# Designs tried in a protein design run: peptides against a protein of PDB entry 5HDT. Part 14

Target 1, 163 residues: chain A of PDB entry 5HDT
Amino acid sequence: MVVKTFMDMDQDSEEEKELYLNLALHLASDFFLKHPDKDVRLLVACCLADIFRIYAPEAPYTSPDKLKDIFMFITRQLKGLEDTKSPQFNRYFYLLENIAWVKSYNICFELEDSNEIFTQLYRTLFSVINNGHNQKVHMHMVDLMSSIICEGDTVSQELLDTV
Target 2, 163 residues: chain A of PDB entry 5HDT as posed
Amino acid sequence: MVVKTFMDMDQDSEEEKELYLNLALHLASDFFLKHPDKDVRLLVACCLADIFRIYAPEAPHTSPDKLKDIFMFITRQLKGLEDTKSPQFNRYFYLLENIAWVKSYNICFELEDSNEIFTQLYRTLFSVINNGHNQKVHMHMVDLMSSIICEGDTVSQELLDTV

## One batch from the design tools (peptide; aimed at target 1 S104 E110)

Design b2_p13_7_s2 (made by RFdiffusion4, then SolubleMPNN; from b2_p13_7 with S1M Y9F A12K)
Fold by OpenDDE base, seed 4:
Structure b2_p13_7_s2 (fold): chain B 163 residues (1-163), chain A 13 residues (1-13)
Amino acid sequence: as target 1 above (163 residues)
Amino acid sequence: MAKKPKKVFGPKK
C-alpha cells in the first residue's frame, strides 16, 4: 500500500497534501475499511491515522457518517494491541502512538455518536491492556483516554463506568 | 515511531 507515503509526509507539506488528498479519501472507502485481510486493515488504519496527522487540525473527511465509520474501524484495529509478541505489534503501537499524539479522536466530539465511539474506544483499550505492555504503550493509552475525559464537554456514564 | 505532530485536533467549545 501507500503507508510509507503518508508516514513520511509532514503537516506542512502543502503540495503533497494536495496531491494525495484524493488518495486519502479513497483509503476511507468501504473497500478498505471492510477489507478481508487483517494485515491490510491494520495498514489502512495506520494510513488513516497518518492522514489525520497530516491534515490536522482539519480532517479531509467531512461526512459525519464516514468519520464515525473510520473511528469505529480504527478502534477495532486497536484490539491487536493485546498480543504484545505479535509480529505486527509494532504497527499497532504505531497506530496507538499516532492517535494519542494527534488526538484524532477529538474530531468525534463534533459527531452525534461521540459517546458511542468513545465508549467503544475505552472498552477496547481496557480489553487489550495488560502487564506485558511497556510503559510507552500504557502512557499512550492513558494519554488518549485522559484527553477525551479532560477535553470533552460531556462524557456518558457508560464511559465513566468503564474507567 | 510515528511522527509527533506540531498541530493536533481539539474539541469544539
Scores: peptide ipSAE 0.621, ipTM 0.931, DockQ to the pose 0.863
OpenDDE base, seeds 1, 2, 3, 5: peptide ipSAE 0.615, 0.610, 0.607, 0.608; ipTM 0.930, 0.931, 0.931, 0.930; seed 3 fails the geometry check

Design b2_p13_7_s3 (made by RFdiffusion4, then SolubleMPNN; from b2_p13_7, 4 letters changed)
Fold by OpenDDE base, seed 4:
Structure b2_p13_7_s3 (fold): chain B 163 residues (1-163), chain A 13 residues (1-13)
Amino acid sequence: as target 1 above (163 residues)
Amino acid sequence: MAKKPKKVFGAKK
């Protein structure tokens, strides 16, 4: 399965990175980003998160429009973190943990619409965070937001006040 | 559990 392929791949696997590059690009197509099945979209998001991990610090996606679509897509998937009793919660956790560790959203600082992306991310995280989450979930959420604040000189206080 | 990366993204500004 595609999910396992990227999940198991390491950053220094140069031959595999070359071999699966076209697949990585294909997974960011509208077919997958706009897939009607919610569970499929979650799997796609996890794959994309792993793709960012594998190719860090150089994402294979070069189009600013495509990158925006991807991060807005990933942000929408994070809404699934709200239901801690969901059968898919572990996959949502995987997604959160990955993007927090990889700091993939830092790619967005290169985009003109970075403020929009970060605003949506923060609003989403604050909308789903609750006392039912364990400490690891909370830590990753805080780490994700803090990383953007600390590394982003373009993240205005106004943006932070609006979320 | 996700693999913890050695290389991560940073702000490019």
Scores: peptide ipSAE 0.609, ipTM 0.920, DockQ to the pose 0.854
OpenDDE base, seeds 1, 2, 3, 5: peptide ipSAE 0.603, 0.606, 0.602, 0.605; ipTM 0.919, 0.921, 0.920, 0.920

Design b2_p13_7_s4 (made by RFdiffusion4, then SolubleMPNN; from b2_p13_7, 4 letters changed)
Fold by OpenDDE base, seed 5:
Structure b2_p13_7_s4 (fold): chain B 163 residues (1-163), chain A 13 residues (1-13)
Amino acid sequence: as target 1 above (163 residues)
Amino acid sequence: MAKKPKKVFGKKK
């Protein structure tokens, strides 16, 4: 299973990182990002999050347009955090925990459309935060947003109005 | 549970 392959892989697994590089690139194709199955898209997002973890601090994706597509895609998946009773909630938590720990969204500072990506992320997080979330979920959400604010040199007015 | 990474992303200096 592809999901388990990346989930279990470590950052220092150089041989595996080289072996599965082409698969990592393939998982970011429109075929997977636009997959019609919601559960498949969630699994793809988790795989992409693990790929960023494995290859940190160097993302294997070189196209700025592709990177933008990936982060907009991951952001859309985070909407699933709203329903804490969903059978898929644990996978949404996995996604949140990963991107918070890895600080993968910091890659977006290299993109000209960073403000659009960050604005969409913050809007999404604030829209799904609720009292049903446990302390760990809240902690990861806060850590994710705080990391971006602390790392950023400039913040758009639109983002300031959202925060 | 996700693996906690040793290396993370940040702005390039």
Scores: peptide ipSAE 0.644, ipTM 0.927, DockQ to the pose 0.817
OpenDDE base, seeds 1, 2, 3, 4: peptide ipSAE 0.635, 0.644, 0.633, 0.643; ipTM 0.931, 0.928, 0.931, 0.931

Design b2_p13_8 (made by RFdiffusion4)
Pose (drawn by RFdiffusion4):
Structure b2_p13_8 (pose): chain A 163 residues (1-163), chain P 13 residues (1-13)
Amino acid sequence: as target 2 above (163 residues)
Amino acid sequence: MFYNPHMNTEKRP
């Protein structure tokens, strides 16, 4: 249910944002980022993605250590894109489609461990892509990775090598 | 709030 409201919410709805702001900060709790259930981490990942969409360009989570935990957590969930036969695939696709449209990962430019995050993101995307993915999956991955290069400060040799 | 100028704020259709 929370996924649907965060999906349907708008950046304009200042009323609903102030209301659900405490829940948005809570969903990033370590209880969720490390929940052993695969279905829970997936739902939480979709919420955190829209939470970044709704509150842009000013995200609610301000702690850099915590902000790092979130984007590494999301990268681990993008591994689910590989199984195109799973019933949960379209939800992993929604996650990919969202962080690609919103350019949420660009928040990491200011984090000290940005290179580790972007490198692990690139490796993951190149390791999950297969003949089961339509061109929309390919397109979203390019949009996601292009923004990091074009709008980033630099490109390390390590990140360039993953390409 | 943490601000980032490099995010897309365009509304979905």

Design b2_p13_8_s1 (made by RFdiffusion4, then SolubleMPNN; from b2_p13_8, 4 letters changed)
Fold by OpenDDE base, seed 3:
Structure b2_p13_8_s1 (fold): chain B 163 residues (1-163), chain A 13 residues (1-13)
Amino acid sequence: as target 1 above (163 residues)
Amino acid sequence: MRYNPKLNTKKRP
């Protein structure tokens, strides 16, 4: 129910955005980010991606530490893209497509630990990319990485070594 | 995903 609610919501739904703001905040709690079920964590990641989409270019999360935790969490979920035959692959694809289109990670430029976040993202993407991925998956991965390079004022040597 | 022109204008910078 919650997943469908955020997935079906558009960016101009101001009344709904206000109504579900508290729910958006609760979804970023440690209870959900550290949930023991892998499938639940994937659903949470998709909801968080939709929240970033709906509230773009702003985000309801004001704590830099919380934002870091969220993006590190989303990055960890992207590991699931490796297995193209998984029954959950379509949901992993949804996550990738969403964050690439919205440019969700661009909010991280305002964070002190942006280089750590981007480095982990690039390492994760390069670790899961394979010849079994179709052109759309590759396109979204390239779009995601290119957007960060193009918008960033400074890039760490560690990130440059990863690219 | 289905996108429309309004969604496209609200991408993060």
Scores: peptide ipSAE 0.037, ipTM 0.693, DockQ to the pose 0.114
OpenDDE base, seeds 1, 2, 4, 5: peptide ipSAE 0.038, 0.036, 0.037, 0.037; ipTM 0.703, 0.697, 0.690, 0.696; seeds 1, 4 fail the geometry check

Design b2_p13_8_s2 (made by RFdiffusion4, then SolubleMPNN; from b2_p13_8, 4 letters changed)
Fold by OpenDDE base, seed 3:
Structure b2_p13_8_s2 (fold): chain B 163 residues (1-163), chain A 13 residues (1-13)
Amino acid sequence: as target 1 above (163 residues)
Amino acid sequence: MRYNPKLNTTKRP
């Protein structure tokens, strides 16, 4: 199972990371990012989050356009956090916890469209946050947003208005 | 999650 392969891999497995590099690249293809099944997209997002974790502080994706597509894709999946009673909520939680802990979005500071990516992330998080979320969910959301604000040199007025 | 303390974040110095 591809999901388990990346989930169980640690950051110091250099030979293994090289072995699965092509698979990591393939998972970021339009076929998977635009897959019609919502559950498949969630699994892809979790795999991508693990890939960012494993290859940190670098990423195997070298194209700025591809990186933008990936993070916009991950951001769209975070909308699934809205329904706390969904059978897939635990996977959405895993996605949130992972990207918050790894600080995966911080790689976007190297992109020209970083402001757009962060704005969309903040809008998404504020749109799904509700009183049904427990303290851990809120903590991860705050950690994710705070890390970006603290490490960012400049933010747009639009982004500031969302905070 | 398995992690290496030196690589546990994408934060760059």
Scores: peptide ipSAE 0.033, ipTM 0.676, DockQ to the pose 0.133
OpenDDE base, seeds 1, 2, 4, 5: peptide ipSAE 0.029, 0.027, 0.029, 0.032; ipTM 0.672, 0.638, 0.681, 0.672

Design b2_p13_8_s3 (made by RFdiffusion4, then SolubleMPNN; from b2_p13_8 with F2L H6K M7L)
Fold by OpenDDE base, seed 4:
Structure b2_p13_8_s3 (fold): chain B 163 residues (1-163), chain A 13 residues (1-13)
Amino acid sequence: as target 1 above (163 residues)
Amino acid sequence: MLYNPKLNTEKRP
């Protein structure tokens, strides 16, 4: 399973990283990002999150437009965090925990549309956060938002107004 | 600004 492959891979596995590089690139294709099945999109998002983790501090995606598409895609998946009783909630948690820990969104600072990405991220997180989430979920949400604010030199006024 | 290298995530539920 592709999801398990990337989930179990570490950053020092250079040979394995090279082996699955083309797969990593393929997972960012429109076929997967625009897949009609919501559960498939979630799996893709988790894989992409792991890809950012594995290939850190670089990423295999060289196109700024592709990076934007990926992070906007991941952001959209985070909407699934709203329903804590969903059978897929644990996978949404995995996605959240991963991107918060990796600080994968930090790669967006070099993108022209970084403010748009961060704004959508914050809007999404605030739209789904609720008292039904446990402390870990809340912590990861806060960590994700705080890392961007603390490390970002150019945070848009719109983003600041959202916070 | 870079995201973290040499990471190890927390145990998942």
Scores: peptide ipSAE 0.042, ipTM 0.721, DockQ to the pose 0.199
OpenDDE base, seeds 1, 2, 3, 5: peptide ipSAE 0.031, 0.026, 0.028, 0.031; ipTM 0.671, 0.653, 0.666, 0.669; seed 2 fails the geometry check

Design b2_p13_8_s4 (made by RFdiffusion4, then SolubleMPNN; from b2_p13_8, 4 letters changed)
Fold by OpenDDE base, seed 4:
Structure b2_p13_8_s4 (fold): chain B 163 residues (1-163), chain A 13 residues (1-13)
Amino acid sequence: as target 1 above (163 residues)
Amino acid sequence: MLYNPKLNTTKRP
């Protein structure tokens, strides 16, 4: 399974990283990002999160437009965190934990549309945060948001207004 | 927890 392959891979596995590079690139294709099945999209998002982890601090995606698409895609998947009773919640948690720990969104600072990406991220997170989330979920959400503020040289007023 | 002790870096701005 592709999900397990990337999940179990570490940053120092150079040969393996090279072997699966084309797969990593393919997973960011419109076929997957616009897949009609929401569960497939979630799996894709988790794979992409692991790809960012594995190839950190770099990313195999060279196109700024593609990077934007990916992070907007990941952001949309985070909406699934709202329903804590969903059978897929644990996978949404994995996604959240991963991107928070890896600080994947930090790569967006190099993008022209970084403010748009961060704004959408914050809006999404605040829209799904609720008292049904345990402490770990809250912690990762806070970590994700605070990391962007702390690492960013400039934060848009719109983003600040969401905090 | 997905933390891997072999991870050496996080993303940087």
Scores: peptide ipSAE 0.032, ipTM 0.701, DockQ to the pose 0.094
OpenDDE base, seeds 1, 2, 3, 5: peptide ipSAE 0.028, 0.031, 0.028, 0.028; ipTM 0.646, 0.701, 0.656, 0.679; seed 1 fails the geometry check

## One batch from the design tools (peptide; aimed at target 1 E110 E151)

Design b2_p14_1 (made by RFdiffusion4)
Pose (drawn by RFdiffusion4):
Formats: structure tokens, C-alpha cells, sequence
Structure b2_p14_1 (pose): chain A 163 residues (1-163), chain P 14 residues (1-14)
């Protein structure tokens, strides 16, 4: 249910944002990012993605250490894109579609470990892509990775090598 | 910041 309200929420709705702001900060808790249940991490990942959409360009989570945990957690969930036969696939697709449209990962430009995050993101995307994915999956992955290069400060040799 | 400007440009383009 929380996924639906965060999906339908708007950047304009200042009222609902101030209301759900405390929940948004809570969903990033370590209880969720490390929950052993696959279905829970997926739902939480979708929420954190819209939480970044709704509150842009000013995200609620300010702690860099915590901000790092979230985007690495999201990258681990993008591994679910590989199984195109799973019933949960369309939810992993929604996660990909969202962070691609919102360019949420660009928040990591300011983090000290940005290169590790972007490198691990690139490796993951190139390791999950297969003949089961339609062009929309390919398109969203390019949109996601293109923004990091075009709008980033630099491109390390390590990140360039993953391509 | 760089990320702020990037996200703001993305919002304006919507």
C-alpha cells in the first residue's frame, strides 16, 4: 500500500509530503536495507526511488553515509532484472524505469565513494542484460548511465572500462 | 550543487 501512495504522490503535494516525510526517512532504516526477505527489499527499493522523485531536487536523507547505503542497496536490487520470467519482474522494471527517469543516482556525485557506486552500478547493468529484455529496458539503462557521464565531473578509467 | 542543478534541469524538462 505504501508503494501505491508513493507512486501516485506528486512533487506539488506539499501537504502529503510533510505528512509522509517521517515514513520516508524511516524506510531507509537498516532494518529494511538488509531485510532477508527478497520481496521486502524490492518494495522498499521502489519506495526509496519515488521518495527521491517526490522530494527532488532536495532529497530528505542528508547523511552521506546513509545516502551511500541506499544507492548501493538499490544496485543490489537491480540484479532482479535478470529473471524476466519471475512474477516480480515488472516491479524491478518499475524500479529501473524510475531511477532512470528521475536521475536519482546523480545525488552520488557529491559522495566520496561515488566512483565505487557508479562502477558497481555499471557492472550490474551489464551483467543482468539479456535477450529477455525489450528495448525499453535497454533504453532506460542508457538514460541512467548517460546522465552519470554527461552531467558528472569526471570519468575514471575504472568506470570507463566497465563499458 | 551539481546534483541539484542536474535534478532541477530534469524537473524543468518534464
Amino acid sequence: as target 2 above (163 residues)
Amino acid sequence: SRSFESLQTQIESR

Design b2_p14_1_s1 (made by RFdiffusion4, then SolubleMPNN; from b2_p14_1, 8 letters changed)
Fold by OpenDDE base, seed 1:
Structure b2_p14_1_s1 (fold): chain B 163 residues (1-163), chain A 14 residues (1-14)
Amino acid sequence: as target 1 above (163 residues)
Amino acid sequence: SKSKEVLQKILEEQ
């Protein structure tokens, strides 16, 4: 019930956010990020996306290294968007929709390795995008990439070459 | 796995 409440939060108080901090931290542990089950990793990614949605525009993670790990992890999961006929596609769509709408990756601008994160994101998205994706998927992908380009003060040449 | 079940329940109820 507590977990359900956490995931259902939209605009909660700081006190409530603090109460669920441990859950947020546990989901970002190596146990989950390196879980051997691909489906589990997808679910973890969705939960992490929800956490970022809840805490937006901030995040409960204070470690830059942890944030990097999380977003690199999420980026890896987006590879699952490639197979539109997969029974798990709906969850991959959810992940994409969430992070695009929330602009979750924007928190990465403050990270030293932001360019690496964004580069990997772009490479991943362009690797999975295909004509089989519906308009909504394409829209979210474009929104996600455009927001990063437009809101970034500086963009590496490597990232530009990827676009 | 148990983890999968737990996480799935979380997302399904959301």
Scores: peptide ipSAE 0.131, ipTM 0.811, DockQ to the pose 0.028
OpenDDE base, seeds 2, 3, 4, 5: peptide ipSAE 0.077, 0.108, 0.091, 0.100; ipTM 0.778, 0.799, 0.791, 0.797; seed 3 fails the geometry check

Design b2_p14_1_s2 (made by RFdiffusion4, then SolubleMPNN; from b2_p14_1, 8 letters changed)
Fold by OpenDDE base, seed 3:
Structure b2_p14_1_s2 (fold): chain B 163 residues (1-163), chain A 14 residues (1-14)
Amino acid sequence: as target 1 above (163 residues)
Amino acid sequence: SKSKEVLQKNLEEK
């Protein structure tokens, strides 16, 4: 399975951004976020990550509750990084690489529940990190966590306890 | 819509 629509789109494709806006909004619906198939949820997460990349530094999602749901959803998918031998590992790697490079989670600083989101992210990353991961995976995980710490004005004690 | 058709095609290729 190859998803070319968003993966091949760059941030300068303004015409295409407008064309696929409705698709971006529909991908964040409960139908996809709560899809019973694990592989479909991973695909949805990758598409959402691409949407954040394409629309950065903005996002087509205006609801704080929806944004929270999306990032909690993406965080749950990152659990799949634990099994390096999975046939879907390359897609999990793509998800991690994208999120780390784009700094997608930085939009969460504007959310009331940012500390909850970041805490869950850190707990998830530390739970899946193992010696089977190569240097690139480790670098992306470190980049992701470091960016949040460096840009955050305040860090909760609960988040500090996870580090 | 055309966008939904593209998404459906991608999901079916799973």
Scores: peptide ipSAE 0.027, ipTM 0.657, DockQ to the pose 0.025
OpenDDE base, seeds 1, 2, 4, 5: peptide ipSAE 0.014, 0.031, 0.022, 0.022; ipTM 0.545, 0.702, 0.562, 0.571; seed 2 fails the geometry check

Design b2_p14_1_s3 (made by RFdiffusion4, then SolubleMPNN; from b2_p14_1, 8 letters changed)
Fold by OpenDDE base, seed 2:
Parts: structure tokens; sequence; C-alpha cells
Structure b2_p14_1_s3 (fold): chain B 163 residues (1-163), chain A 14 residues (1-14)
């Protein structure tokens, strides 16, 4: 049997989604989110992004606290975008491209701590953006931030101060 | 290291 990867899955059937549910939950465990290896954490972030793509517009994670942890985790990984010459940059690019395209962070609007998540996201993106990034990277960053602004009914002063 | 390999397979194995 051919084992499908998350990256290759395209919003598969409900049956297949259920099959990978345990793996999805396992990837969101503290073991992976707090893994000491930076490269492992990046891979985990990419997997989580793929999971969000597959399960969109919903998520297999039912706990609001877990969702918050995941998105704060993904946000921290985006700091790796700062070094365009890193061997891992292409994977960071993939992460950015995926979450921007899927609008993954829009799930956070249902969370009580959405403003905190968005604030950290914006701070992170503005801290890493530089002239070394090509146009595509800039566009994805803009798309990601614009989607949140457009979808949100209210914007906190803290978020405005961050921008 | 083991975790890295597992994750690589999940993401990149074709």
Amino acid sequence: as target 1 above (163 residues)
Amino acid sequence: SKSKEVLKKVLEER
C-alpha cells in the first residue's frame, strides 16, 4: 500500500481524514511542539500547516488551548524566514505559502485569545521582513496579514500599535 | 534524529 503524505493529500475523504486523525493529534503534542531540534520543529510546523489545509475550514483539534499553542508555535517558526540564505529557507517559504493560501489563521477568530495570536504574528512578520526577500515572500506576508484584517470585525489597539 | 526522519517521510516521501 502506498502511504500518502500530508503534503500530497488534497482534502481527502472523511474516511481518510479520520485515519490520520491520531497522527494529527500526535504532531500537536508537547513532544513535537517543544522538540529541542529546530529543524524538527520546522518540519512539525509544515505538517501542521498541511493538516490545516486538509481539514479546512475546520481543524481536528477541538481544544481552544491546543489551537492557541499550535498557532503560537507556528508563529515562532516563521522567525526562520529572516535568513534567506539558510538551507532551510525553502521549507520556511513553504510554511508561509501554505498558511497564507489556506488562510489557516482565520480559525483563530473563534478563539478567545485571537488578538494575542494575531499580534504575535504581525510582530514576527514585521521583524523578519527584509530586502532579501523576493516578491513572492512579500506577497504571501501581505496576503496573510490582509486576510486577518479583512475578516476581523474589530482590531485591538495593541494590534494597531504593532502594525 | 528519529523524529526528524519520521517527519521527513510524512512530508517528502513520494
Scores: peptide ipSAE 0.052, ipTM 0.752, DockQ to the pose 0.028
OpenDDE base, seeds 1, 3, 4, 5: peptide ipSAE 0.052, 0.048, 0.052, 0.061; ipTM 0.760, 0.755, 0.754, 0.769; seed 5 fails the geometry check

Design b2_p14_1_s4 (made by RFdiffusion4, then SolubleMPNN; from b2_p14_1, 8 letters changed)
Fold by OpenDDE base, seed 3:
Structure b2_p14_1_s4 (fold): chain B 163 residues (1-163), chain A 14 residues (1-14)
Amino acid sequence: as target 1 above (163 residues)
Amino acid sequence: SRSEEVLKKVLEEK
C-alpha cells in the first residue's frame, strides 16, 4: 500500500526526497485535487501530509498559488472529522494527527493569502468539533490552532471573530 | 514510468 509506505517513513533523507519528488508534484495536480471521488481525495490528502512531513520544514512546491490550493484542499478534507462513526474516520484522524504534529500549515506564513488559509482552517475545525470526539482529537485540534496563533505576527479581525 | 505506476496503485487502494 502506497499510503502505508509513506506512513512508515519516520526520518527524512535526501534519498527519499529525491525518490518521491515526481510523485509529490503529480499528487498536487488538479486531476487529484479536484478528483470526483471523495475517498480518493482523502487518500491524496494523507499522501500530501506525508510529503510535507518528509520535506519539512521545506516543501517541493515553489508556487504560492499551488501551496494555497493544497492547504485549502487539505482543509476541506478535514470536514470528514465530523462523523466519528465513518469507516474512513481513521484516515481523517491520521490526517489531523500528522498536520498537527508536523505543523505543516506553518509554511503558509510566507504566503500572501495566509490569513485566508488560517481563517478557513479555524472555521472548519470549529464546525466539525463535537462531544463525540475523544481527547486525542481535541488535543490535536488545539495544538494545531494554538501553534498558528503563537507563531503568527498578526491576526486579522476576521480570524479573531472566528475564535 | 515509476511515478505512473505508483499513482495507479493509489487509485486502486480506495
Scores: peptide ipSAE 0.051, ipTM 0.747, DockQ to the pose 0.025
OpenDDE base, seeds 1, 2, 4, 5: peptide ipSAE 0.045, 0.043, 0.049, 0.050; ipTM 0.738, 0.722, 0.743, 0.742

Design b2_p14_2 (made by RFdiffusion4)
Pose (drawn by RFdiffusion4):
Structure b2_p14_2 (pose): chain A 163 residues (1-163), chain P 14 residues (1-14)
Amino acid sequence: as target 2 above (163 residues)
Amino acid sequence: SEFKNYSRTQMEEA
């Protein structure tokens, strides 16, 4: 249910944002980022993605250590894109489609461990892509990774090598 | 209204 309201919510709805702001901060809790259930981490990942969409360009989570945990957690969930036969695939696709459209990972430019995050993101995307993915998956991955290069400060040799 | 995201231009304006 929370996924639907965060999916349907708008950046304009200041009323609903102030209301659900405390829940958005809570969904990033370590209880969720490390929940052993695969279905829960997926749902939480979709919420955190829209939470970044709704509150842009000013995200609610301000702690850099915590901000790091989230984007590494999201990268681990993008592993689910590989199984195109799973019933949960379209939700992983929604996650990919969202962070690609929103450019949520650009928030990591200011984090000290930005290179580790972007490098692990690139490796993951190149390791999950297969013949089961339509062009929309390819397109979203390019949009996601292009923004990190074009709008970033630099490109390390390590990140360039993953390409 | 205009859509906002984490593009570099919009992050600098914010």

Design b2_p14_2_s1 (made by RFdiffusion4, then SolubleMPNN; from b2_p14_2, 8 letters changed)
Fold by OpenDDE base, seed 5:
Structure b2_p14_2_s1 (fold): chain B 163 residues (1-163), chain A 14 residues (1-14)
Amino acid sequence: as target 1 above (163 residues)
Amino acid sequence: MEELTFSREQMLKA
């Protein structure tokens, strides 16, 4: 299982990081990002989150356009947090927790379209947040948003209006 | 990190 492979890998496994680099690149292909099955897309997002964790503070993806696509993709998956009673909620929680803890979105500051990415993230988070979410979910959401606000040099007016 | 580890375990069980 590809997802398990990256979940079990730590950041200090340099040999393994090199070995699975091609797999990491392959997982970011349109085949997976545009997969018709929503459960597959969720698994892909979780795997990508682990890839960002493993290769932090850098990403194995060299193309700015590819990085943008990936983060927009992950952002879309976070919409699944809205249904707290979904059988897949634990995986959505995993995704949120990982990207918040790793501060994965912070690499987007180097992208030209960072404001677009952050705006979409904030809009998504505020659209799905509800009273059914427990304290941990709220904490991860706050951590994710706060990290971007605190480390960002400039924030668009649109993003400020969202906050 | 402890919570993340717990979350990983839940992912594997799912």
Scores: peptide ipSAE 0.078, ipTM 0.765, DockQ to the pose 0.038
OpenDDE base, seeds 1, 2, 3, 4: peptide ipSAE 0.076, 0.070, 0.069, 0.074; ipTM 0.762, 0.753, 0.755, 0.760

Design b2_p14_2_s2 (made by RFdiffusion4, then SolubleMPNN; from b2_p14_2, 8 letters changed)
Fold by OpenDDE base, seed 4:
Structure b2_p14_2_s2 (fold): chain B 163 residues (1-163), chain A 14 residues (1-14)
Amino acid sequence: as target 1 above (163 residues)
Amino acid sequence: MEILTFSREQMLAA
């Protein structure tokens, strides 16, 4: 299983990283990012999050456009956090915790469209955050947003207005 | 860097 493979992979294993590099690249293809099944897209997002974790601090994706697509894709998946009673909520939690802990979005600072990405992230998070979320979910959301604000040199006014 | 064991457990528990 691809999901389990990346979940269990250690970033210190260079041989494994090389072995699964092509798979990592393939997972970022439009076939997966635009997959019609939302559960598949969620799994893809989780895999991508793990890929960012494994290859941190660098991503195996060299195209700025591809990176933008990936993070916009991940951001869209975070919308699923809104329904705390969803059977897939634990996977949404996994996605959130991972990207927050790894600070995956910080790769976006090098992108021309970083402000767009961050703005969409903040809008999404604030649109789904609610009192039904437990403390950990809230904490991860705050950590994710705070990290971007604190580490970013240029935060758009639009982003600031959403905070 | 740690593996997110807690998150993995939660996901697997679903």
Scores: peptide ipSAE 0.079, ipTM 0.764, DockQ to the pose 0.052
OpenDDE base, seeds 1, 2, 3, 5: peptide ipSAE 0.076, 0.066, 0.068, 0.068; ipTM 0.769, 0.756, 0.759, 0.760

Design b2_p14_2_s3 (made by RFdiffusion4, then SolubleMPNN; from b2_p14_2, 7 letters changed)
Fold by OpenDDE base, seed 4:
Structure b2_p14_2_s3 (fold): chain B 163 residues (1-163), chain A 14 residues (1-14)
Amino acid sequence: as target 1 above (163 residues)
Amino acid sequence: MEIKTFSREQLLEA
């Protein structure tokens, strides 16, 4: 399974990273990003998050437009965190935990549309945050948001107003 | 071995 392959891969497995690079690139195609099945999109998002983890600090995606598409895509998937009772919640949690730990959204610092991406991320996170989430979920959400604020060169006023 | 992330520090070093 592709999902398990990337999930189990280490950052220092250079031969495997090279071997699966084309697969990583393929997973960012419109076929997967615009897949009609919500559960498939979630799995794709998790794979992409793992790909960022594996290749950190050098993402294999070089196109700014593609990177924007990916992060907007991941952001949309995070809406699934709103339903804590969903059978897929653990995968949403994994996605959140991963992107927070890896700081994958920091890739967006150099993108022209970074403000749009971060704004949508923060809006999404605040829209799904609720008291039903356990401490770990809250922690990852805070870590994700704070890292962007703290490590970004500039933060738009709109983003600050969202926080 | 350092765990690699996309921290600003590591991004600048990359």
Scores: peptide ipSAE 0.538, ipTM 0.900, DockQ to the pose 0.930
OpenDDE base, seeds 1, 2, 3, 5: peptide ipSAE 0.537, 0.504, 0.533, 0.515; ipTM 0.901, 0.886, 0.903, 0.892

